# Designs tried in a protein design run: peptides against a protein of PDB entry 5D63. Part 107

Target 1, 292 residues: chain A of PDB entry 5D63
Amino acid sequence: SLRRGIYHIENAGVPSAIDLKDGSSSDGTPIVGWQFTPDTINWHQLWLAEPIPNVADTFTLCNLFSGTYMDLYNGSSEAGTAVNGWQGTAFTTNPHQLWTIKKSSDGTSYKIQNYGSKTFVDLVNGDSSDGAKIAGWTGTWDEGNPHQKWYFNRMSVSSAEAQAAIARNPHIHGTYRGYILDGEYLVLPNATFTQIWKDSGLPGSKWREQIYDCDDFAIAMKAAVGKWGADSWKANGFAIFCGVMLGVNKAGDAAHAYNFTLTKDHADIVFFEPQNGGYLNDIGYDSYMAFY

## One batch from the design tools (peptide; made by RFdiffusion4, then SolubleMPNN)

Design b2_p18_2_s3 (from b2_p18_2 with A1M N2P A6P A7E)
Fold by OpenDDE base, seed 3:
Structure b2_p18_2_s3 (fold): chain B 292 residues (1-292), chain A 18 residues (1-18)
Amino acid sequence: as target 1 above (292 residues)
Amino acid sequence: MPGLGPEKNAAALAAVAA
C-alpha cells in the first residue's frame, strides 16, 4: 500500500507531472499536466497523501504549496469532469476529495480512482504540453492506458526512515541518543538547502569562543530551515528535514555541533557544516546526540 | 567561505547537552 508522504506524481506515458496551476489556493483552480525538472522542488507539483483511517488504500491529496485538496468537480462520474484544487481537510468525508490509490497492472505505476465516482485521474489524450487537462475518466484497474497511470516519487521520509538512515551511518557514537521532532519530513535538494544557508546570513557570521560557536551555527541553520518551511508552504502535517548533531572525535577530547540532511535516495545521511556550507561524508566526529 | 572554527572540548559540550 502507498505510505503517507509527500509525492511528485508523474505520468507513466509522458514527462508530465500533476500540477496545481499557479499554485493558487482558490476553489476551482485547475489541476493540469506540466513539465518538471528532476532533482528540484517543483513547487506546485508536490502532494501530501494522507491515508484515511479504516478505508483501505484511500487518501486525500493536499497540494503542498496551496494547502488545497485534489477535488473531482461535483463528484461527477462523467468522462472529462474537471479535477481541481479545492479547500478541504485531511480526513474529510467528502467523496469528491477521496482517492483510492493502488498499483496498476504493470506493478510499478499507480492509478488514482475517485472514491465516489469510481472514475480515474486521467491526463487527457496523454497531452505532454504545459497546462494539459487532467480529468476524471472512465476506466478499470487492469487497463493499461498510460493516460491513467502515475509514478509516485516520494519526496519525503518518515521519522522511522530517517532514524534508519542515521543508524546505518558509521559515524555514530555508541552512546548515541536521537530525538525525533516530527513524523514526516520533506527532503530538500542540496541546492535548496544551500540557498537557505546563504539566505540565513550564516556565510557572513564570525565564529567566536562560546558566544557564537559551533552550536550557535548549527541551531541557526535549523531555525532558518524551519522558517523557510513555514514561509514557503501552506500545507500542514510535515516538516522540512534538517538535523542537528553533537559529536565527539575519536580521541574523546574534542566535540563539535553540526547539521545533517539525507542523500538523494533517502538511504543515508550527509553531514553539513554550517560554518562553511560544506557537505561531508565524514566530518571527523561520531554523533552522540541528534534532534531532527 | 569562512573557515571552520575550533571545536569545543568534549566535557564542555556534553555538559551543555545534558
Scores: peptide ipSAE 0.039, ipTM 0.729, DockQ to the pose 0.246
Fold by OpenDDE base, seed 2:
Structure b2_p18_2_s3 (fold): chain B 292 residues (1-292), chain A 18 residues (1-18)
Amino acid sequence: as target 1 above (292 residues)
Amino acid sequence: MPGLGPEKNAAALAAVAA
């Protein structure tokens, strides 16, 4: 089953993603096919899938940017019915906004069926152009039509997945304690993470003994990422991944505070030094505490 | 757990600066 999380949803037939046009929060904003850039944030193309309790394989899809939900216009079962952004809630009972999402017959892509109409989200004509119509269309689960097949590229991790990534890292102290602050985390590409760091003012911040030293830098980075998240996205129910660690050196006579994020594949962590913006696989410390 | 006392942080700075 599809996990709760943030997804970039890409057509299986053409290099087009499900895009909320202009990221607009207005009711009735078209959801369209649009080109995307790999390894970028793809602002209008991220969707938080929230599973509906007691309704198998059924979700709401909240556009991360606009905070609005994927909505089948009037819940109509007619082929060609518009799919739009519309105000909603994560656990709505409105069948216009409920989507049954299951694997297609190919075992890799998904189909997105409207719960009420039983029609499928369709990239009309497989059109790869920007602004191509996405609509409800008749279909079946076992059909191979690529217009109705979608890859769900996971852009987030659960707290448990983050915890597991940390646990796999060799630079964790035997006394390590981790504290989880949120349930789901959007994982940023390093370029975005670095840009947040730059915009935070940290590159120009002066290290001062105790009054503004490693912990201040690390916390400031965490705060900057948090603010960036709040300023950038209208959806709720997720955080932006940015961890803080306290570590001790091998000799046990020095400690440091630093940040960390996840690698692109979400399997590992990489350390980030907020005092210089560096990414390191080994920061020279073993973490005895983290919060993220 | 180790603290981030003055000497600890000073050492951390040295590591960053290196």
Scores: peptide ipSAE 0.031, ipTM 0.685, DockQ to the pose 0.150
Fold by OpenDDE base, seed 5:
Structure b2_p18_2_s3 (fold): chain B 292 residues (1-292), chain A 18 residues (1-18)
Amino acid sequence: as target 1 above (292 residues)
Amino acid sequence: MPGLGPEKNAAALAAVAA
């Protein structure tokens, strides 16, 4: 089954993603096909899938940017019914906003069926143009129509996945203790992470012995990411991944505080030095403590 | 960009973290 998480949802037939037009929070805002750029944030194209308890394979889809939900207009079963953003809640009982999401017959892509109408989210005519209509359309689970097949590219990790990525890193001290602060984390592209760092003022911050040194830089970076998350997204129920580590050198006589994020494939961590904005696979320290 | 400052004493930082 599809895991709770944040997804970029891409059509299986053409290079188009499910986009909430202009990221607007207004009820009735069209959800449309739109081009996307791999390895970027794709602001209006991120969807938090929240599984509905006791309803198999069924979710709400909250647009991360607008905080509104994917909604089949009037729950109509007519082919061509608009799919829009609309106000809602994660655990709504409104069948207009409940979506059964399961693997298609190809075993890789998913189909998105409205729980009430039993119609499917359809990129009408497979139109690859920006602003192309996305609608509810008749279909079946087993048919091969690419207009109704979607790749769910996971853009977030659970706390357990993050913990596992840390655990397999070779630069973890035997005394390591990790503290998980949230349940689900949007993983940023490095370019976005770096931009947050730049905008934080840290590039202009002066290192000062004890009063503003490594731990201050590392915590300031985490705070900057947290603020960026709060200012950027209207959806709730997730965090932005940015860890803080304390590490000790091989000799055991020096320590450092630094940040870390996850690699693009979410399988590993990469260290980030908030004093210079560098990314490193080896920062020269083994972590004995992290919180994220 | 600021220069990278020296690392802290491991014992001191560990004590703060403990």
Scores: peptide ipSAE 0.037, ipTM 0.725, DockQ to the pose 0.260
Fold by OpenDDE base, seed 1:
Structure b2_p18_2_s3 (fold): chain B 292 residues (1-292), chain A 18 residues (1-18)
Amino acid sequence: as target 1 above (292 residues)
Amino acid sequence: MPGLGPEKNAAALAAVAA
């Protein structure tokens, strides 16, 4: 089954993603096919899938940017019915906003069926142009039509997945204690993470003994990422991944505070030095504490 | 990019992390 998480949803037939036009929060904003750039945020094309308790394989899809939900207009079963952004809640009972998402017959892509109408999210005519119509359309689960097949590219990790990635890292002290602050984390591309760092003013910050040293840099980076998240996205129920670690050197006589994020495949962590913006596989310390 | 400042004493950071 599809896990709770943030997804970039890409058509199986053409290089087009499900896009909320202009990221608008207005009711009735068209959801359309749009091109995307790999390894970037793709702002209007991120969707938080929230599973509905006790309803198998059924979700709401919240646009991360707008905070509105994927909505089948009037819940109509007519082929060609508009799919739009509309105000809603994560655990709504409105069948216009409930989507059953299961594997297609190819075993890799998914189909997205409206819970009420039983029609499927369809990239009309497989049109790869920006602004191409996405609509509810008749179909079946076993049909091979690529217009109704979607890859769900996971852009987030659960706290458990993050914990597992940390546990695999060789630079963790035997006394390590991790503290999880949130349940689901959007993992940023390094370019975006670095841009937040640049915009924070940290590149120009001066190290000063105790009054503004390693822990201040590390906490300032986390605060900057948190603020960026709050300012950038209207959806709730997720955080932006940016960890803080305290580590001790091999000799045990010196310690450092630093950040970390996840690698592109989400399988490992990479250390980030907020004093210089560097990414490192080995920062020279073994972490005895993290919060993220 | 700025250089790294000196690391802290391990005991000092451990105390702060309590």
Scores: peptide ipSAE 0.036, ipTM 0.727, DockQ to the pose 0.245

Design b2_p18_2_s4 (from b2_p18_2 with A1M N2P K8R)
Fold by OpenDDE base, seed 1:
Formats: structure tokens, sequence, C-alpha cells
Structure b2_p18_2_s4 (fold): chain B 292 residues (1-292), chain A 18 residues (1-18)
């Protein structure tokens, strides 16, 4: 079963992703195939999959940027029916916006079936050009047609997954206490995380004893990431991953506050020093507390 | 490069976290 989360959805046949054209929040905005850049944010191509309670394998797909939902125009079963962005809610009963998502016959890719029409999201003719038509099209679950097969590249982690990544890290103190603030987190590429840090003004901030020291830097970074999230995305129901840790050194005579994020594979954490923008596998402290 | 500033001791940070 597909987990709740944020996905980059890539065609199985050609290097094209499901893109909400121009990230527009207007009703009827075309969803199209578009090129993507690996290891980048791909702004208009991120989709929050929200599972519908008590309806097996069925989701709404909210465009992260626009806050609108994947919508089959008029719920029509006609091949070639437009798939668009449209206003909606995460737990809608509108079958135009309900999508059954299950593994294809290849066991790796998924197919996306409209709940009402039973047609599938199709990259028409497998067209790899930017702006290529995506439509509802007739099909079956067992067909091998790559036009209707999609890889769901997970771009987020649950709080439980983040907790597990922290628990695997060797730089966690025996007295560690973690505090989870949200349920699902978009994990940023380091380049984006660093850019937020730069834009926050922290690179120019001066350390001052007690009045603006390590905890202020760490909290300011978290606040900057939170604000960036609020300013960048119209969808709700997720946060941007940026942790705060409090740690003690091996000697037990110094403490530090710092940030952390997840590695690209989401399996581990990496420490981030907000005073210099550095990423470290070992920051020289063992964490006894984290907020994230 | 100047050294990174840290809190004086673990107790100070622990108090903030509590």
Amino acid sequence: as target 1 above (292 residues)
Amino acid sequence: MPGLGAARNAAALAAVAA
C-alpha cells in the first residue's frame, strides 16, 4: 500500500514527471508531462497523497505548490479526458478527485486509476516533451503500457521514519528525549536548505554570549525553514524538515544547540551548524534533546 | 576562523529545554 506522503511522480517510460502547469491554483489548470531535474525541489511536480479512510488504496493528490487537487474533468470515462488541478479537500467525496493507486504488474511502478471512471492517468503517446498531455485513458491493472505506469519517488518522511533515523545515529546521548512536532515532513535537498540559511541572514549574524548564541542560531534556522515552507507552498498537512538538537560534548563540560536534517536516502540524519552553514556527520556533541 | 559559540554548560540548555 502506498503510504501517505509527498511524491515526485515520474513516468516509467520516459524522463517526464506529472507537472501542474505553472503551478497555477486556477480551476482547470492542465496537468502535463514535464522534464525534471534530479536532486532538486521540482516545485510544480510535488504531490501530497492523502489516503482516504476506509477506502482501500484510494487517495487525493494535492499539488504541494498550488494547494489544488488532481481532478479528472467531469469524471468522464472517455479516453483523452483532461486531468487538471482543481480546488478540493483532502478527504473529499468527489470521485473526480479520488484516485486508486496500486502497484502495476512490474511490481515497481504504480498505476493511478480514477475512483469513479476507472480510467487511468496516461501520458498520452508517451510524449516526453514539456507540456505533453496527461489524460484519463482506458486501461487495466495488468497492462504493461508505460504510458500509464508511474514511479512514486518519496520526497517526505513520516515522524516515525524521522524518529527511526535519529535512533540509528551514534551521536545520541543516553538521556535523549525527542519531541515530534508534525506528522509528515518534506525533506529538502541540501542546496535548498543552505539557500534558506543564506536568505535568513544567519551568515551575517554575530555570536554574542547568551544574548544571541548557539540556541538562538538553531531556533532562527528552524523559524526560517518554517517561514519558507509557509511562504512557498499552498498545501497543508505537512511540514518542512528542520530539527533542533541540544547536545553535550564527550567531556560533559560544554553544551551546544544545532540543527539537523535527513540524508538524501532518508535513512540517516546529518547535523547542520547554523553558525557557519556546515553539514557534519559528527558535530562533536551527543544529543540529549531534539525538536522536529 | 573564530571558534563556534556554545552554551556554557549542559545545565543551561537543559533548563531551556525543560
Scores: peptide ipSAE 0.024, ipTM 0.704, DockQ to the pose 0.257
Fold by OpenDDE base, seed 2:
Structure b2_p18_2_s4 (fold): chain B 292 residues (1-292), chain A 18 residues (1-18)
Amino acid sequence: as target 1 above (292 residues)
Amino acid sequence: MPGLGAARNAAALAAVAA
């Protein structure tokens, strides 16, 4: 079963992703195929999948950027029916915005079936061009048609997954206490994380004993990421991953505050030093507390 | 040495950059 999360949804046949055209929040904005750049944000191509309680394998798909939802125009079962962004809610009963998402016959890709019409999200003609039509189209779950098969590249982690990643790290103190602030986290590429750091003013901030020291830097980074998230995305129900840790050195006579994020595969954490923008696998401290 | 709580509360936190 597909988990709640943020996905980049890529066609199984061609290098095209499901894109909300121009990230527009207007009702009826076309959802189209569009090229993407691996390991980047792909702003208009991120979708929050929210599972519908008590409806098996059924989700709403909220465009992260626009805050609008994937919508089958008039819920029509006609092949070629437009798929658009439209205002909605995560737990809507509108079948135009309900999508049954299950594995395709290949066991790796998914098919996206409209709950009402039973038609499938289709990259029409497998067109790889920017702006290619995405439509509802007739199909079956077992067909191998790549026009209707989609890879769901998960761009987020649950709080539990983040917790597990932390627990696997060797630089966690035996007395560690973690505090989870949110339920789902968009994990940023390091380049984006670094850019937020640069834009925060932290690179020009002066360390001052107690009054602006490691904890201030770490909290300022967390705040900068939070603000970036709020300013960048219209969807709700997720956060941007940026942790704060307090650690103690091996000698037990010094403490430090720093940040951390997740690795690309979401399996591990990497430490981030907000005083210099460095990424480290070992920051020289063992964490006894984190919040994220 | 002081406990972690004492270190957290009383010790100056380490600088990495001046």
Scores: peptide ipSAE 0.024, ipTM 0.678, DockQ to the pose 0.081
Fold by OpenDDE base, seed 4:
Formats: C-alpha cells, sequence, structure tokens
Structure b2_p18_2_s4 (fold): chain B 292 residues (1-292), chain A 18 residues (1-18)
C-alpha cells in the first residue's frame, strides 16, 4: 500500500513527471508531463498523497506548490478527459479528486485510477515533451502500457522514519530524548537546504559568546527553514525537515547545538553546522536531545 | 542554556570535524 507522503511522480516509460503547469492555483490548470532534474525540488511536480479513511488504496493528490488537487474534469470516463488542478480538500468525497493508487503488474510502478470513472492517469502517447497532455484513459490494472505506469519517488519521511534514522546513528548519547513536532516532513536536497541557510543571513552572522552562539545559530536555521516552508508551499499537512540537536563531546567537557537533516535515501541523518554551513557525518558530539 | 557547556565557534568545529 502506498504510504501517506509527498511524491515526485515519474512516468515509467519516459523521463517525464506529473507537473502542474506553472504551479498555478487556478481551477482547471492543466496537469502535464514535464522534464525534471534529479536531486532537485522540482517545485510544481510534488504531490501530497493523503489516504482516504475506509477507502482502500484511495487518495487525494494535493499539489504541494499550488495547494490544489488532481482532478479529473467532470469525472468523465471518456478517454482523453483532462486532468487538472482544482480546489479541494484532503478528505473530499468528490470522486473527481479521488484516486486509487496501486502497484502495476510489474510490481514497481503504480497505476493511478480515478475512483469514480475507473479510468487511469495516462501520459498521452507517452509524449516526453514538456507540456504533454495527461488525461484519464481507459485501461486495466494488469496492462503493461507504460503510458499509465508511474514511479512514486517519495520525497518525504514520516516522523517514525526520521526517528528510526536517528536511532541508527552512532552519535546519539545514551540519555537521548527526541521530540517530534510534526508528522510528515519534506526532505530537502542539500543544495536547497544550503540555499535557505545562505538566505537566512547566518553566513554573515558573528559568533558571540553566549549572546549569539551555537544554540542561536541552530535555532535560527530551523526558523529559517520553517519560514521558507510557509512562504514556498500552499499545501498544508506537512513540514520541512530540519532538526535541532544538543550534544556533548566524548570527553564530556563541552556541549554544542547544531542542526541535522536526512540523507538522500532517507535512511540516515547528516549533521549540519549552521555556523559554517558544513555537512558532517561526525560533528564531534553525541546528541542527548533533539527536536524536529 | 541548561545543558550546554562551552560553545564552539565555526573554526574550532571545523578543526575537530576535519
Amino acid sequence: as target 1 above (292 residues)
Amino acid sequence: MPGLGAARNAAALAAVAA
């Protein structure tokens, strides 16, 4: 079963992703195939999948950027029916915006079926060009047609997954206490995380004993990420991953405050030093407290 | 802040983490 989360949705046949054209929040904005750049945010191509209670394998798909939902125009079962962004809610009963998402016959890709019409999200003609039509189209779950097969690249982690990544890290103190602030986190590429750091003004901030030292830097980074999230995305129900840790050195005679994020594969954490923008596998401290 | 000992600057941290 597909987990709740944020996904980059890529066609199984060609290097094209499901894109909300121009990231527009207008009703009827076309959803199209578009090229993407690996290891980047791909702003208009992120979708929050929210599972519908008591409806097996069925979701709404909220565009992260626009806050609008994937919508089959008029819920029509006609092949070639437009798929658009449209205003909605996460737990709507509108079948135009309900999508049953299950594994295809290949066991790796998914098919996206409209709950009402039973047609499938189709990259028309497998067109790899930017702006290629995405439409509802007739099909079956067992067909091998790559026009209707999609890879769901998960771009977020649950709080439980983040907790697990922390727990396996060797730089965690025996007295560690973690405090989870949200349920689902968009994990940023390091380049984006670094850009937020740069834009925060922290690179130009002067370390000053106690008045603006490690904890101030670490908290300022988290605040900057939080603000960036709020300013960048119109969808709700997720946060941007940026942790704060307090740690003690091996000698036990020094403590530090720092940040952390997740690695690309979401399996591990990497430490981030907000005083210099460095990413480290070992920051020289063992964490006794984190919040994220 | 309670629990924090000696704070380190960026240069000191870089030297330790290198």
Scores: peptide ipSAE 0.020, ipTM 0.688, DockQ to the pose 0.089
Fold by OpenDDE base, seed 5:
Structure b2_p18_2_s4 (fold): chain B 292 residues (1-292), chain A 18 residues (1-18)
Amino acid sequence: as target 1 above (292 residues)
Amino acid sequence: MPGLGAARNAAALAAVAA
C-alpha cells in the first residue's frame, strides 16, 4: 500500500507531472500536466498523501505549495470532469477529495481513483505539453492505459526512515542518542539546501569563540530551514529535513556541532558544515547526539 | 577532521548536551 508521504506524481506514459497551476490556492485552480526537472524541488508538483483511517488505500492529496486538495469537480463521473485544487482538510469526508490509490497492473505505477465517482485521474490524450488537462475519466484498475498510470516518486521520509539512515552511518558514536522532532520530512535537494544556507546569512557570519561557534552555526542552519519551510509551503503535517549533530573526534579531545541531511535515495545521511556550506561523507566526528 | 577553527573542546560541548 502507498505510505503517507510527499510525492512527486509523474505520468507513466510521458514526462509530465501532476501540477497545480501557478501553485494557486484559489478554489477551482486547474491541476494540469507539466514538465518537471529531476532532482529539483518542483514546487507546484508536490503532494502530501494522507491515508484515511479505516478506508483501504484511500487518501487525500494536499498540494504542498498551496495547501489545497486535489478535487474532482462536483464529484462527477463524466469523462473529462476537471480535477482542480480546492480547499479541504486532510481527513475530509467529501468524496470529491478522496482518492483510492493502488498499484496498476504493471506493478510499478499507481492509478488514482476518485472514491465517489470511481473514475480515474487521467492525463487527457497523454498530452505532454505544459498545462495539459488532467481530468476524471472512466477506467478500470486492470486497464493498461498510461494516461491513467502514475509513478509516485517519494520526496519525503518518515522519522523511522531517517532514524534508520542515521543508524546505518559509520560515523555514529557508541553513546549516540537521537531525538526525533517531527513525523514526516521533505528531503531537499542539496542545491535547495545550499540556497537556504546562502540566504540565511551564515556564509557571512563570523566565527567567535563560544559566543558564536559551531553550535550556533548548526542551530542557525536548522532555524533557517525551518523558517524556509514555513514561508514556502502552505500545507501542514510535515517538516523539512535538517538535522543537528553533536560529535566527538576519534581521539575524544575535540567536539563539533554540525548539520546533516539525507542522500537522494534517502538511505544514508550526508554531513553538512554550516560554517562553509560543505557536504561531507565524513566530517571527522562521530555523533553522540542528534535532533531532527 | 575539518580544519576549522570552530571545533569545540569535547568537555564544553558535552556539558551542553548533558
Scores: peptide ipSAE 0.023, ipTM 0.702, DockQ to the pose 0.241

Design b2_p18_3_s1 (from b2_p18_3 with V1S W4L A11Q S13A)
Fold by OpenDDE base, seed 2:
Structure b2_p18_3_s1 (fold): chain B 292 residues (1-292), chain A 18 residues (1-18)
Amino acid sequence: as target 1 above (292 residues)
Amino acid sequence: SPPLLTGAAVQAAIAAHT
């Protein structure tokens, strides 16, 4: 079954993603097909899938940017019914906003069925143009129509997944203790992570012994990422991944505080040095504590 | 307890590079 998480939802037939037009939070904002750029944020095209308890394979889909929800207009079963952004809640009972999401017959893509109408989210005519209509359309689970097949590319990790990634890293001290702050984390491209670092003022911050040194830099980076998240997204129920680690060197005579993020495939961590903005696979310290 | 956190070595390297 589909896990709770943030997804970029891409059509299986053409290079278009499910896009909330202009990221608008207005009720009735069209959800449309739109081009996307790999390895970028794709601001209006991220959706938090929240599983509905006791309703198998059924979710709400919250647009990360607008904080509104995917909504089948009037819950109509008529082919061509608009799919829009609309105000809602994660655990709504409104069938207009409940989507059963299961694997398609190809075993890789998903189909998105409205819980009430039993129609499917359809990229009308497979139109690859920006602004192409996305609508509810009749269909079946087993048919192969790519207009109704969607790849769910996970853009987030659960706290458990992050924990596992950390545990796999060879630069974790035997005494390591990690503390999970949140449940789900949007993982940023390094370019975005770096830009947040630049915008934080840390590149120009003066290192001063004890009073503003590595721990201050690392925590300031964490805070900057948190603020960026709060300022950028209207949806709730997730955080932006940015970890803080405390580590000791092999000799045991020096310690350092630094950041870390996840690799593109979410399987590993990469260290980030907030004092210089560098990414490293080996920062020269073994972590005895992290929070993220 | 671990040593104090400093980042002094990193800072030294930055200074040397600058």
Scores: peptide ipSAE 0.307, ipTM 0.879, DockQ to the pose 0.083
Fold by OpenDDE base, seed 3:
Structure b2_p18_3_s1 (fold): chain B 292 residues (1-292), chain A 18 residues (1-18)
Amino acid sequence: as target 1 above (292 residues)
Amino acid sequence: SPPLLTGAAVQAAIAAHT
């Protein structure tokens, strides 16, 4: 089954993603097909899928940017019914906003069925143009029409997945203790992570012994990422991934505080040095503590 | 207990490259 998480939802037939027009929070804002750039944020095209307890394979889809929910207009079963953003809640009982999401017949893409109407989210005519209509349309689970097939590209990790990525890293001390702060984390591209670092003022900050040294830099970076998240997204129930680690060198005579994020495939961590903005696979320290 | 956290080595490297 589809895991709770943040997804970029891409059509299986054409290079188009499910986009909330202008990221608007207004009720009735069209959800449309729109071009995207791989390995970027794609601001209006991220959806938090929240599984409904005791309803198999059924979710709400919250637009990360607007905080509104994917909504089939009037819950109509008519082909061509508009799919819009609309105010809602993660665990609503409104069938207009409940979506059964299961694998298509090809085993890689998903179909998105409205729980009430039993119609499917359809990129009308497979139109690849920006602003192309997305609508509810008649269909079946087993048919191969690419207009109704969607790749769910996961843009987030659970705390358990992050924990597993850390555990696989060779630069973890035998005394390591990790502390999880949140349940689900949007993982940023390095370019975005770096931009947050630049905007924080850390590149111009003066290192000073004890009073403003590595731990201050690392915590300031985490604070900057947290603020960026709060300022950028209207949806709740997730955090932005940015870890803090404390590590000791091989000789055991020096220690350092630094940041870390996840690699693009979410399988590994990469270290981030907040004093210089560098990414490293080996920062020269073995972590004995992290929080993220 | 671990040694104090400093980042002094990183600072030294920055100074050497500027």
Scores: peptide ipSAE 0.306, ipTM 0.878, DockQ to the pose 0.083
Fold by OpenDDE base, seed 1:
Structure b2_p18_3_s1 (fold): chain B 292 residues (1-292), chain A 18 residues (1-18)
Amino acid sequence: as target 1 above (292 residues)
Amino acid sequence: SPPLLTGAAVQAAIAAHT
């Protein structure tokens, strides 16, 4: 079963992603095919999949940017029915906004079936142009038509996955205690993470002994990421990944506070030094505490 | 207990580089 999470949803046939046009929160905003850039945010193309309790393989899809939901217009089973953004809730009973998502016959891509109409999300004619029509269309689960097959590239991690990534890192002290703040985390590309750091004013902040030193820098970075998240996305039910760690050096005579994020494959953590904006695989400290 | 958090070594390295 597809896990709860944030996904970039890409067509299996052409390099096009499911895009909410202009990221608009207006009811009836078209959902269209649009080009994307790998390893970037792709602002209007991120979808929070929320599984519906007791309804097998069925989800709502909330656009992260607009906070609106993928909606089959009037729930119509007519081929060519518009798929739009529309106001809704994560656990709605409105069948216009309920999507059964299961593996296609190829075992790698997914098909997205409207719960009510039983039609499928279709990139009409496999059109790779920006703004190409996405519609409900007749189909079956076993068909190989790439117009109705989608790769779900996970852009987030669960708290458990983040915890596991930390546990695999060799720079964790034997006395380590980690504290999970949220349940699901959007993982940012380093370029975006760095830009938030730059925009926070931290590069120009003066280090001062005790009164504004490493812990202040690390917490300020986390606060900046939190604010960026709140200001950037209208959807709820997720956080932006940015950890804070406290660590002690090998000699045991110095301690440091720093940040961390996840690697591109989400399998490992990488340390971020908020005092200089650098990324390191080894920051020279072993963490005895983290919160994220 | 761990020592106090400072980041002084990092700051010194920054200063030396700039």
Scores: peptide ipSAE 0.305, ipTM 0.878, DockQ to the pose 0.083
Fold by OpenDDE base, seed 5:
Structure b2_p18_3_s1 (fold): chain B 292 residues (1-292), chain A 18 residues (1-18)
Amino acid sequence: as target 1 above (292 residues)
Amino acid sequence: SPPLLTGAAVQAAIAAHT
């Protein structure tokens, strides 16, 4: 079954993603096909899938940017019915906003069926152009029509997955204690992470012994990421991944505070040095504490 | 207890590269 998480949803037939037009929070905003760039944030194309308790394979889909929900207009079963953004809640009972999401017959892509109408989210005519209509359309779970098949690329990790990634890293001290702050984390591309760092003013901040040194830099970075998240996204129920670690060197005579994020495949962590904006696989310290 | 956190080594490296 599809896990709770943030997804970039891409058509199986053409290089088009499910996009909330202009990221608008207005009721009735069209959801359309739109081009995307791999390894970028794709602002209007991220969807939080929230599983409905006790309803198998059924979710709401909240647009991260707008905070509105994927909505089948009037819940109509008519082929060509518009799919729009609309105000809602994560655990709504409104069948216009409930989507059953299961694997297609190819075992890789998913189909997105409206819970009420039993029609499927369809990229009309497989149109790859920006702004192409996405609509509810008749279909079946087993048919091979790529207009109704979607890849769900997970853009977030659970706290458990993050914990596992940390646990796999060789630069963890035997005394390590980790503290999980949130349940689900959007993982940023390094370019975005770096831009937040730049915008924070940290590149121009003066290192000063004890009064503004590594722990201040690392915490300032985390605060900057948190603020960026709050300022950028209207959806709730997730955080932006940015960890803080405290580490000790092999000799045990020096310690450092630094940041970390997850690699592109979410399987590993990469260290981020907030004093210089560098990414490192080995920062020269073994972590005895982290919070993220 | 672990040693104090400083980042002095990183700062020294930055200075050396500038």
Scores: peptide ipSAE 0.307, ipTM 0.879, DockQ to the pose 0.082

